# Peptides against a protein of PDB entry 6FRK, part 46

Target 1, 411 residues: chain A of PDB entry 6FRK
Amino acid sequence: NEEVLNAMLKEVCTALLEADVNIKLVKQLRENVKSAIDLEEMASGLNKRKMIQHAVFKELVKLVDPGVKAWTPTKGKQNVIMFVGLQGSGKTTTCSKLAYYYQRKGWKTCLICADTFRAGAFDQLKQNATKARIPFYGSYTEMDPVIIASEGVEKFKNENFEIIIVDTSGRHKQEDSLFEEMLQVANAIQPDNIVYVMDASIGQACEAQAKAFKDKVDVASVIVTKLDGHAKGGGALSAVAATKSPIIFIGTGEHIDDFEPFKTQPFISKLLGMGDIEGLIDKVNELKLDDNEALIEKLKHGQFTLRDMYEQFQNIMKMGPFSQILGMIPGFGTDFMSKGNEQESMARLKKLMTIMDSMNDQELDSTDGAKVFSKQPGRIQRVARGSGVSTRDVQELLTQYTKFAQMVKKM

## One batch from the design tools (peptide; made by RFdiffusion4, then SolubleMPNN)

Design b1_p11_4_s4 (from b1_p11_4, 5 letters changed)
Fold by OpenDDE base, seed 5:
Structure b1_p11_4_s4 (fold): chain B 411 residues (1-411), chain A 11 residues (1-11)
Amino acid sequence: as target 1 above (411 residues)
Amino acid sequence: KLLLELLKELS
């Protein structure tokens, strides 16, 4: 029994190390899991694998929980949020994502660029802010980030902004001068929250980096970026351990909408390759997919139309990035969809919908749309011309539809 | 379930 436990724990530890979980945390987790597993309960014929998975899950949940309540902005107050992090961490992009998130929630939000070190930092922030219609402040001439941050914060406080986000200089190297500058900015603006932005792709370096920031500035929140890539998120555990600060948001792509509140359970489930069933259910519920009683009834009768497929494609497009949705499905690791594949998949989906937009109601509402087209090939040519595609593209769509309709009949 | 299968086929 102990040998089996040790073998299974070795596999879990290997998987956690491959997920960029810090080796010290993996060792500690292994010991904690061993201590939490009653070997007698394992002997009682309970699924040893499920018990170990549950114990591992519980210990990972503890590792990502710093025991500190996340700071939340107060409505009707001026909340100053200072961002800190290395260059390339996604800090500037994350400032814009957070600003956009709060703006969409009805907060009066603004951005300040106090990055004087990086050429074009202000232009980049201005471009992002302008696209999102977020008010911004910065200077092309002022080189002191303390002056820019102070003036910007004062300006936006006087204008009764509720969320004031300050982006700071991120240098490529941990330079003492950078940390001193960050401390001077923090002292001048007196932020209500200091957010450390960490790139999840840094892997084992996450601990040392996060610690270096926490030792110099009072980091109170963590945002983890690039969780859409090869980074399995294990570095996030290192950031929490080093900063003793909660993860408040995650960046899951390059788009301004590729940003979500951190949820512990889904994150750990994803880290373990279990998917995010809860987040998938939440997304499905947010789309009111269950309100399509008519679709559920049709599916129960083995009926599936081209219109039903079109509606499902619309629902998929509303769920957000395809990579995120797939990453919620158990057994579909984040690695399956490179960023290039997501845009291609969305473009493919849009193309299929454009083909269906050229179909008539008789074609869309037929219980056997493929048979309607097969009986009258002139319909394929009409749809192809109407949608600006080849007859082959229409045939490929009909082939895909037939595959789905057959799947529904087997359900 | 169907939506998940659709997603899998589109990936």
Scores: peptide ipSAE 0.027, ipTM 0.635, DockQ to the pose 0.066
Fold by OpenDDE base, seed 2:
Structure b1_p11_4_s4 (fold): chain B 411 residues (1-411), chain A 11 residues (1-11)
Amino acid sequence: as target 1 above (411 residues)
Amino acid sequence: KLLLELLKELS
């Protein structure tokens, strides 16, 4: 029994190391899991694999929970949020994402660029802020980040902003000068929250980086970025362990909307390759797919039209990157779609929609769309010409539609 | 369920 436990724990430990979990945390997890598993209960015929998986899941949840309640902004108050992190961590992009998140929730939100070190930092912030219609402050002439941060915070406090986000300078590496600058800015503006932004793709370096920031700056919150890439998120465990601060948000892409509140259970489930069924349900609910009672009723009756397929394609496009959606399905590892395959899949989807845009209502609303086209081959030629595609491309679409319609009839 | 199957076929 102990040999079987040790073998299974070795597999889990290997998978966690491959997920960029720090080796010290993996060792600690292994000992905690061993201590939590009653070997006598494992002898009683319980599914040993499920028991170990549950114990591992429970201990990973504890590693992501620092036991500290996340800071939350107070409505109707002035909340100053200072961002800290290395250059290339996604800090500046994350400032804009967080500002946009609060703005969409009806908070009076603004951005301050106190990054005087990076050439074009203010222009980049200004571009992002302008695109999102977020008020911003910065200088092209002032080189002291303390002055810019202080003036910007005072300005936006006087204008009764509720969320005041301060982006600070980064460096390519941990440097004492960076931490001194961060402390000077923090002392001047007295932020209500200091957010450390960490790139998950740095793997095993996450612990050392997060520790270096926490040892110098009073980090109270963590945001983990680049979780859409090769990073399986194990660095997030290292960040929590080192900072003793909660992860509040995750960055899941380059778009301003590729930003979500951190949820412990879905994150650990994804880290273990169990998928994120809850997040998939939440995304489906956000799309109000269930509010389409007419579609659900049609599907219950085994009816599926080309229009219904088109609407589903629109919904899929609204859910975000296919790689992320597939990564939420149990058994579809994040490795299944390379970034190249995602762009090709989206291009394919757009091509299919463009073909359907050249169809008429009779073709789109037919319960047997393939039969409508098979009876009158001239329709295929019309649609092909209208959409600028081959007759073969239209036939391929109809074949795909027929496959989906048959699947719906079996549901 | 249908959406998941659509996604699987598009991937």
Scores: peptide ipSAE 0.030, ipTM 0.642, DockQ to the pose 0.068
Fold by OpenDDE base, seed 4:
Structure b1_p11_4_s4 (fold): chain B 411 residues (1-411), chain A 11 residues (1-11)
Amino acid sequence: as target 1 above (411 residues)
Amino acid sequence: KLLLELLKELS
């Protein structure tokens, strides 16, 4: 039993290391899991694998919980949020994402660019803010970030903004001058929250980087970026451990909407490859995809049309990156869609939709669309010509439709 | 559920 436990824990530890979990945390987790597992309960015929998975899950949840309540903005107050982090961490993009998140929730939100080190910083922030219709402040002439931050905060306080986000300079390396500048800015604006932005893709460097920021600046919150990439999220555990601060949000892509509140349970479930069914349900609900009462009723009757398939493809495209959606499904690991396969899959989906755009209402609304095309092969040729594809591509679409329609009938 | 099945077959 102990040998089996040790073998399974070795596999889990290897997988966690491959997920960029810090070696020290993996060791601690292993010890904690061993201590939490009663070997006598494992002898009683319980599914040893499920027991170990549950123990691992519980200990990972503890590693993500710093034991400190996350700061939340107060409605009707002026909340100053200062962002800190290295250049390339996604800090500037994350400022815009956070601003947009609060703006969509009906908060009066603004952005301040206090990055004087990077010549294009203000232009980049201005472009992002303008696209999102977020008010912004910055200077092309002022070189002191303290002055810019102070003036911007004062301006937006006077204009009764509720969320005032200050983007600071990011440098390529941890430099004492950067930390001094951040401290001066923090002292001048007296932020209600200091957010450390960390790139999850830096792997084992997450701990050292997060610690260096926490040792110099009173980091109260963490945002982890680039969780859409090869980063399996293990760096997030390192950030929490080093900063002793909660993760408040995660960045899940390049789009301004690729930003979500951090949820511990879904995150750990995803990290363990268990999927995120709850997050998928939440995304489906946010898209009002369930308002298709008509579709649900058809599905209850085992009816599925080409139009119904088209609508589902539109819904899939609206959910964002296909890799993220698949990564929420249990048994679809993040590795299943290499970045190259995502663009190809989206292109394939778009191609299928383009083929269906050349179909008529009789073809789209038929409960047996494949039979409509099989009875009149001239329809395949018409659709192929209309969409600029081969007759084979149309036949492949119809074959796929038939598979889906058969699945719906079995549901 | 259907969306999940569609996603599984598209993958």
Scores: peptide ipSAE 0.022, ipTM 0.621, DockQ to the pose 0.064
Fold by OpenDDE base, seed 3:
Structure b1_p11_4_s4 (fold): chain B 411 residues (1-411), chain A 11 residues (1-11)
Amino acid sequence: as target 1 above (411 residues)
Amino acid sequence: KLLLELLKELS
């Protein structure tokens, strides 16, 4: 039993290391899991794998929880949020994502570019802010980030902004000059929250980086970026451990909407490759796909039309990045869809929808589905011509539809 | 369930 436990723990430890979890945290987790598992309960014929998975999950949840309540902005107040992090961490993009998030929630939000070090930083922020219709401040002439930050904060305070986000200079490496500049900015603007932005893709360097920021600046929140990539997010545990600060948001892509509030349970589930069915259900429900009841009722009767398939494809497209959605399905790791495969899958989906846009209501609503086309092959040729595709592409769509319709009948 | 199966087949 102990040998089996040790073997299973070795596999878990390997998987956590491959997920960029810090070796110290993995060692600690291993010992905590060993201490939490009753070997006698394991002997009683309980599913040893499930018990170990649960113990691992519970210990990972503890590693993501710093025991500190996340800062939240106060309505009707002027909340100053300072962003800190290295260049390439996604800091500037994350400022825009956070601003957009709060704006969509009905907060009066603005952005300040206090990055005087990077050429074009202000132009990049201005472009992002303008696209999102977020008010912004910065200078093309002022070189002191303290002056820019102070003036921008004062301006937006006077204009009664509720969320004032300050993007600061990053560097390519940890430099004392960067930390002194950040400290000077922080002292000048007196932020209500300092957000450390970390790139999840830096792997084992997450701990040292996060610690270096926390040792110099009073980091109160963490945002982890690039969780849409090959990074399984284990570096997030290192950031929490080093900063003793909660993860408040995660960046899950390059789009301004590829940004979500951090949820511990879904994150750990994804980290372990268990998927996030609950988050998928929540995301489906948030889309207010009003016609889900009618569809569910049709599905219960084994009815599935081409229109029903089209509506599901529209729903899938509304859910956001396909990789993110697949990563919520158990057994589909984040690595299953490269960014290239996502674009291809979305292009394929759009192509299928374009073919269906050339179908008539009789074809779309037919309970016979693909048999309508089999009975009258001229329909395939019409749809192919109307959508600018081959008759083969239409036949492939009908084959896929038939596969789905057969699956629905077995549900 | 269906949405998951649709997603699996699109992947």
Scores: peptide ipSAE 0.031, ipTM 0.660, DockQ to the pose 0.064

Design b1_p11_5_s1 (from b1_p11_5, 6 letters changed)
Fold by OpenDDE base, seed 3:
Structure b1_p11_5_s1 (fold): chain B 411 residues (1-411), chain A 11 residues (1-11)
Amino acid sequence: as target 1 above (411 residues)
Amino acid sequence: VELFRELRKLL
């Protein structure tokens, strides 16, 4: 029994190391899981595999919880949020994502570019801010980030902005000059929150990087980026362990909407490849798919039309990157999260919608759409010509629709 | 869950 436990724990430890979890945290987790199982095995009759999995899940949840309540902005106050992090961490993009998040929540939000080191930093911020209709401040001529940050914060305080986001310079490496500049900016603007932005794809370097920032500046929040890539997210545990600060948001792609509030349970479930049903439900609820009540009612009656399938495809497209949605479904491992498959899946979805755009209302609204086409094969040829596809592509769509409609009838 | 699995076979 102990040999089997040790073998299973060895596999879990290997998988966590391959997920970029720091070796010290993996060792501590192994000890804590052993101690938890030795206490729970006194309760006869549970499947040992489920007990180990549950013990591992509980200990990973504890590693992501620093025991510190996340800072939250106060409505009707001026909240200054300073961003810190290395170049290429996604810091500047994340500033724009956070600004857009708060703007969509009805906060008076602005952006300040205090990055004087990177050529075109202000132009990039200006481009992102303008696209999102977010007010911005920066200089093309001032080289002191302290002056720019101070003037920008003062300006937006005087204009009664509620969320004032300050983007700072990043460097390619941990340099004393970067930390001195960050301290000077922080001392000048007196931020209510300092957000450390970390790239999850840097693997085992996450702990050392996060520690170096925490040792120099009062990091109070963490944002983890590039969780849409090959990064399994184990670096997030290292960031929390090093900073003793909560993860407040995650970046899940390149789009401005590829940004979500951090949730501990969904994140650990995803890290373990269990899927994220809760985050899928939250994402579906955020989309205000209230128009789905009529669809859910049709589905309960076993009715499913080509129009209902088209509306589902529109809903999937509105949910954002299809890889993220698929990664939230249990039993679909990380190998399906490769960016290449997402563009192909979206292109395929768009092709199917273009075929349906060439259908008439009688074809779209038929409760047996495939039978309408089978009775009159000339309809397939018309739709194929109208959509610029082969008759085979239309037949494949109808075959897929038929499988789906048969499943809905069994629900 | 089954609905999303079949939608994934479509994509």
Scores: peptide ipSAE 0.010, ipTM 0.525, DockQ to the pose 0.102; fails the geometry check
Fold by OpenDDE base, seed 1:
Structure b1_p11_5_s1 (fold): chain B 411 residues (1-411), chain A 11 residues (1-11)
Amino acid sequence: as target 1 above (411 residues)
Amino acid sequence: VELFRELRKLL
């Protein structure tokens, strides 16, 4: 029993190290899991694998919990949020994402660019803010970030903004001059929250970086960026451990809406390759697909048409990066990204939709679309010619539709 | 969930 436990823990530890979890945290987790497993319950014939998985999951949940309540903005108050982080962390993009998130929730939100070090920082922020229709402040002539931050905060306080986000300078390295500048800005604007932005793609460097920020600046919140389908989320655990501050949001891509509130359970489930069913449901619900009620009623009646399948492909196309959706499906970890670029999967969906665009309403709206084509093989040839594809491609689509329609009849 | 699993077999 101990040998089996040690073998399974070795596999879990390897997978966590491969997920860029810090080696110290992996060792601690291994010890905590060993201490949490009741060896007597393992003797009772319970599924040892499920018990170890549950123990690992529970200990990972503890590692991402700093034991500190996350700061939340107060409605009808002026909430000043200062962003700190290295250059290339995605800080400026994350400021815009957070501003857009709160704006979509009906908050009066604005952005301040206090980055005087990076050439074009204000132009980048202005471009992002303008695209999202977010009010912004900055200077092309003022070189003191303290002056810009103070003037911008005062302006937006006087205009009764509720969310005032201040983007600060980053450096390529941890420099004392950067931390001095951050402290001067923080002292001048008196932020309600200091958000450290960390790039998850730096892997094992996350601990040292997060520690260096926490040792110099009173970080109260963490945002982890670049948690797209290639980023190993293990750096997030290192950030929490080093900063003792909660992760409040995650950046999941390049789009302004590739930003979500941090949820512990879904994140750990995804880190373990268990998928994120809850986040998939939330993302499907956020699409406000007015047609979802009509689809749900059809599905309840075991009805599924080629048109219903086409509408589902359009919905998937609207969900953003297909890699993110696939990463939310259980049993479909990162290994499936190796067999096709997101662009290739989107091109395949577009190809299937183009085949359906060559179908007529009788074919699309039939509750047994495959039978319509099987009774009249000339329809397959017409659709193939109309869409510029082989008759085989149309038959493959109809075969897949039949599998879906059979599943819907069993639901 | 099953719908998305089968949608993935299309891709």
Scores: peptide ipSAE 0.009, ipTM 0.539, DockQ to the pose 0.106
Fold by OpenDDE base, seed 4:
Structure b1_p11_5_s1 (fold): chain B 411 residues (1-411), chain A 11 residues (1-11)
Amino acid sequence: as target 1 above (411 residues)
Amino acid sequence: VELFRELRKLL
């Protein structure tokens, strides 16, 4: 039993290392999981795999929880949010994403470009801000980031802005001059929150990078970027461990709306390849689709119709960029996120919906839709003709529905 | 979890 446990833990540890989880954290998790597993409960014939998976999940949840409450802006106050991070971390893009997020939530939001080091930083911020209709400040002539940040913060405080986001210089390497500049800016503007932006794609370097920022500036929040790429998200655990600061948001793509509040359980579920069902449910709920609660309750009761499947496809089509939705579905690997596959996947969904549009209410609302078609094969031919598809395409849809309905009954 | 894995086979 101990050898089997050690073998399974070795596989989990390997998978976590391949997910860019820091080696020290993986070792700690291994020992914590071993200590949390009751060997007597494992002897009683319980599903050892499910028990280990649950123990691993619980310990990963603890690793991403710094035990400190995330800072939240106060409504009706001027909240100054300073961004820090390396060049290429997605910092400037993330400033725009956060500004847009708060603007959409009805906050009076603005952006300040205090990046004087990067040529065209202000033009890039201006371009992003203008596209999002976010007010911005910066200079083409002022080279002191402290002056720009101070003037911009003062201006927007006087204009009663509620969210004042300050983007700072990022360099390719940790340089003492960068940290001194960040400290001078922080001292001048007295930010209510300092956000460290980390690129998840840097893998095992996440710990050392996050630590170097925390050792120099009072990082209070973390944002993890590029989680849509090859990064499996394990670097996020390293950032939390090094900064002792909560992850507040994640960047999930290139678009300004490819940005979401961090949720611990969905994130760990995704990291383990369990998918992000909660994030799907939440994203579906954010769309204010009135029928989602009724559908979730039907699914919990093991009821699933062809109409329920059609409504799910409609929901998927409404959720925005299909690549993001697919990335929330368990096992849609990185190859499915290519822009070429998005149009093809949308065309496939539309084809399936067109087949279902040729079904009648008795066929759609049957709790055993496949049996309705199997009892009367002439229905398949009618639906195929109505939708302009082969009888095979209809049979494939019904086969897929049957697998899905059988799965819902096992939930 | 499994539900979305079968939706995945549909796409």
Scores: peptide ipSAE 0.009, ipTM 0.495, DockQ to the pose 0.131
Fold by OpenDDE base, seed 5:
Structure b1_p11_5_s1 (fold): chain B 411 residues (1-411), chain A 11 residues (1-11)
Amino acid sequence: as target 1 above (411 residues)
Amino acid sequence: VELFRELRKLL
């Protein structure tokens, strides 16, 4: 029993380290999970595998929750939001994404470019802001970021803007001069929130970088970028631990709308490859899909059939921007998108649908389609022949379905 | 083992 527990914990720890979770956090998680299970094993004859999974999930949720309430802007007030972060973190793009997010919610939003170090920073911000129809301020001639930030904040306060986002210079190195400049800007504009923007792809460096920013400026919020790529969300845990600040948003792509509010449970579920069913439900609701209510009701009742999966694949195919939605489906992790273009992902989905087109109504409408196939293996061979695929391809589909259906049954 | 293989495929 202890050997099985230790083997499973070793696999968890390996997966978390592979996810760019900081080694100290992984060690602490292992100790906390072990202690939680040792206490629960003394209390109940429950399935040890479920207990380990629950304990791991619960401890990861605690690592992402700093216990601090996220700052929220006040309606009808001027809210100054200062962005800080390294060059290449996606900071400038994230400023535009956040401004666009608030603009879409009916906030009067603006952008200030106080990045004087990068010769193309203002042009990039201006291009992004103009495309999004967001008012912007900056200078081609002023080199002092304090002057630009102060003038821009004053201008937009006088024009009764509600969300005033200030983008600052990012550098490649932790240079004291950059931190002094950021502190001077922060002192001049008196921001209501300081947002640290972190690239998830920096992996194990996330802790040291996030700490260096927190030690110099009062970081109150974190935004994690590039979670659409090979960047495993483990760096986000390091940022929360180092800054003691909540993740407020995540960047999930290159588009201005590839930006979502951070949710702890969906993020940990996705990090654990449990999929983001809650974010899928939210995205499905945002898209106002036909039959969305019936699907949500089935999901709430823990009912999910192969037909329901097929219908979801059809709906996803109708939505166009596949990258965000597939990454929310359990079993269609970031690896499904990272290994192919959107067309390859579409082709894979179409292949899965073609396999399901060779299934009968008894197979499609079963509340446990995988059990129907497991009881009668001849069905797998029939479907494989009907769809022109291997029996392995059908088994892989049924394995994906089984995982999805097991997650829906746990909701 | 299978859950962690899937965790590793999604990580």
Scores: peptide ipSAE 0.000, ipTM 0.322, DockQ to the pose 0.022

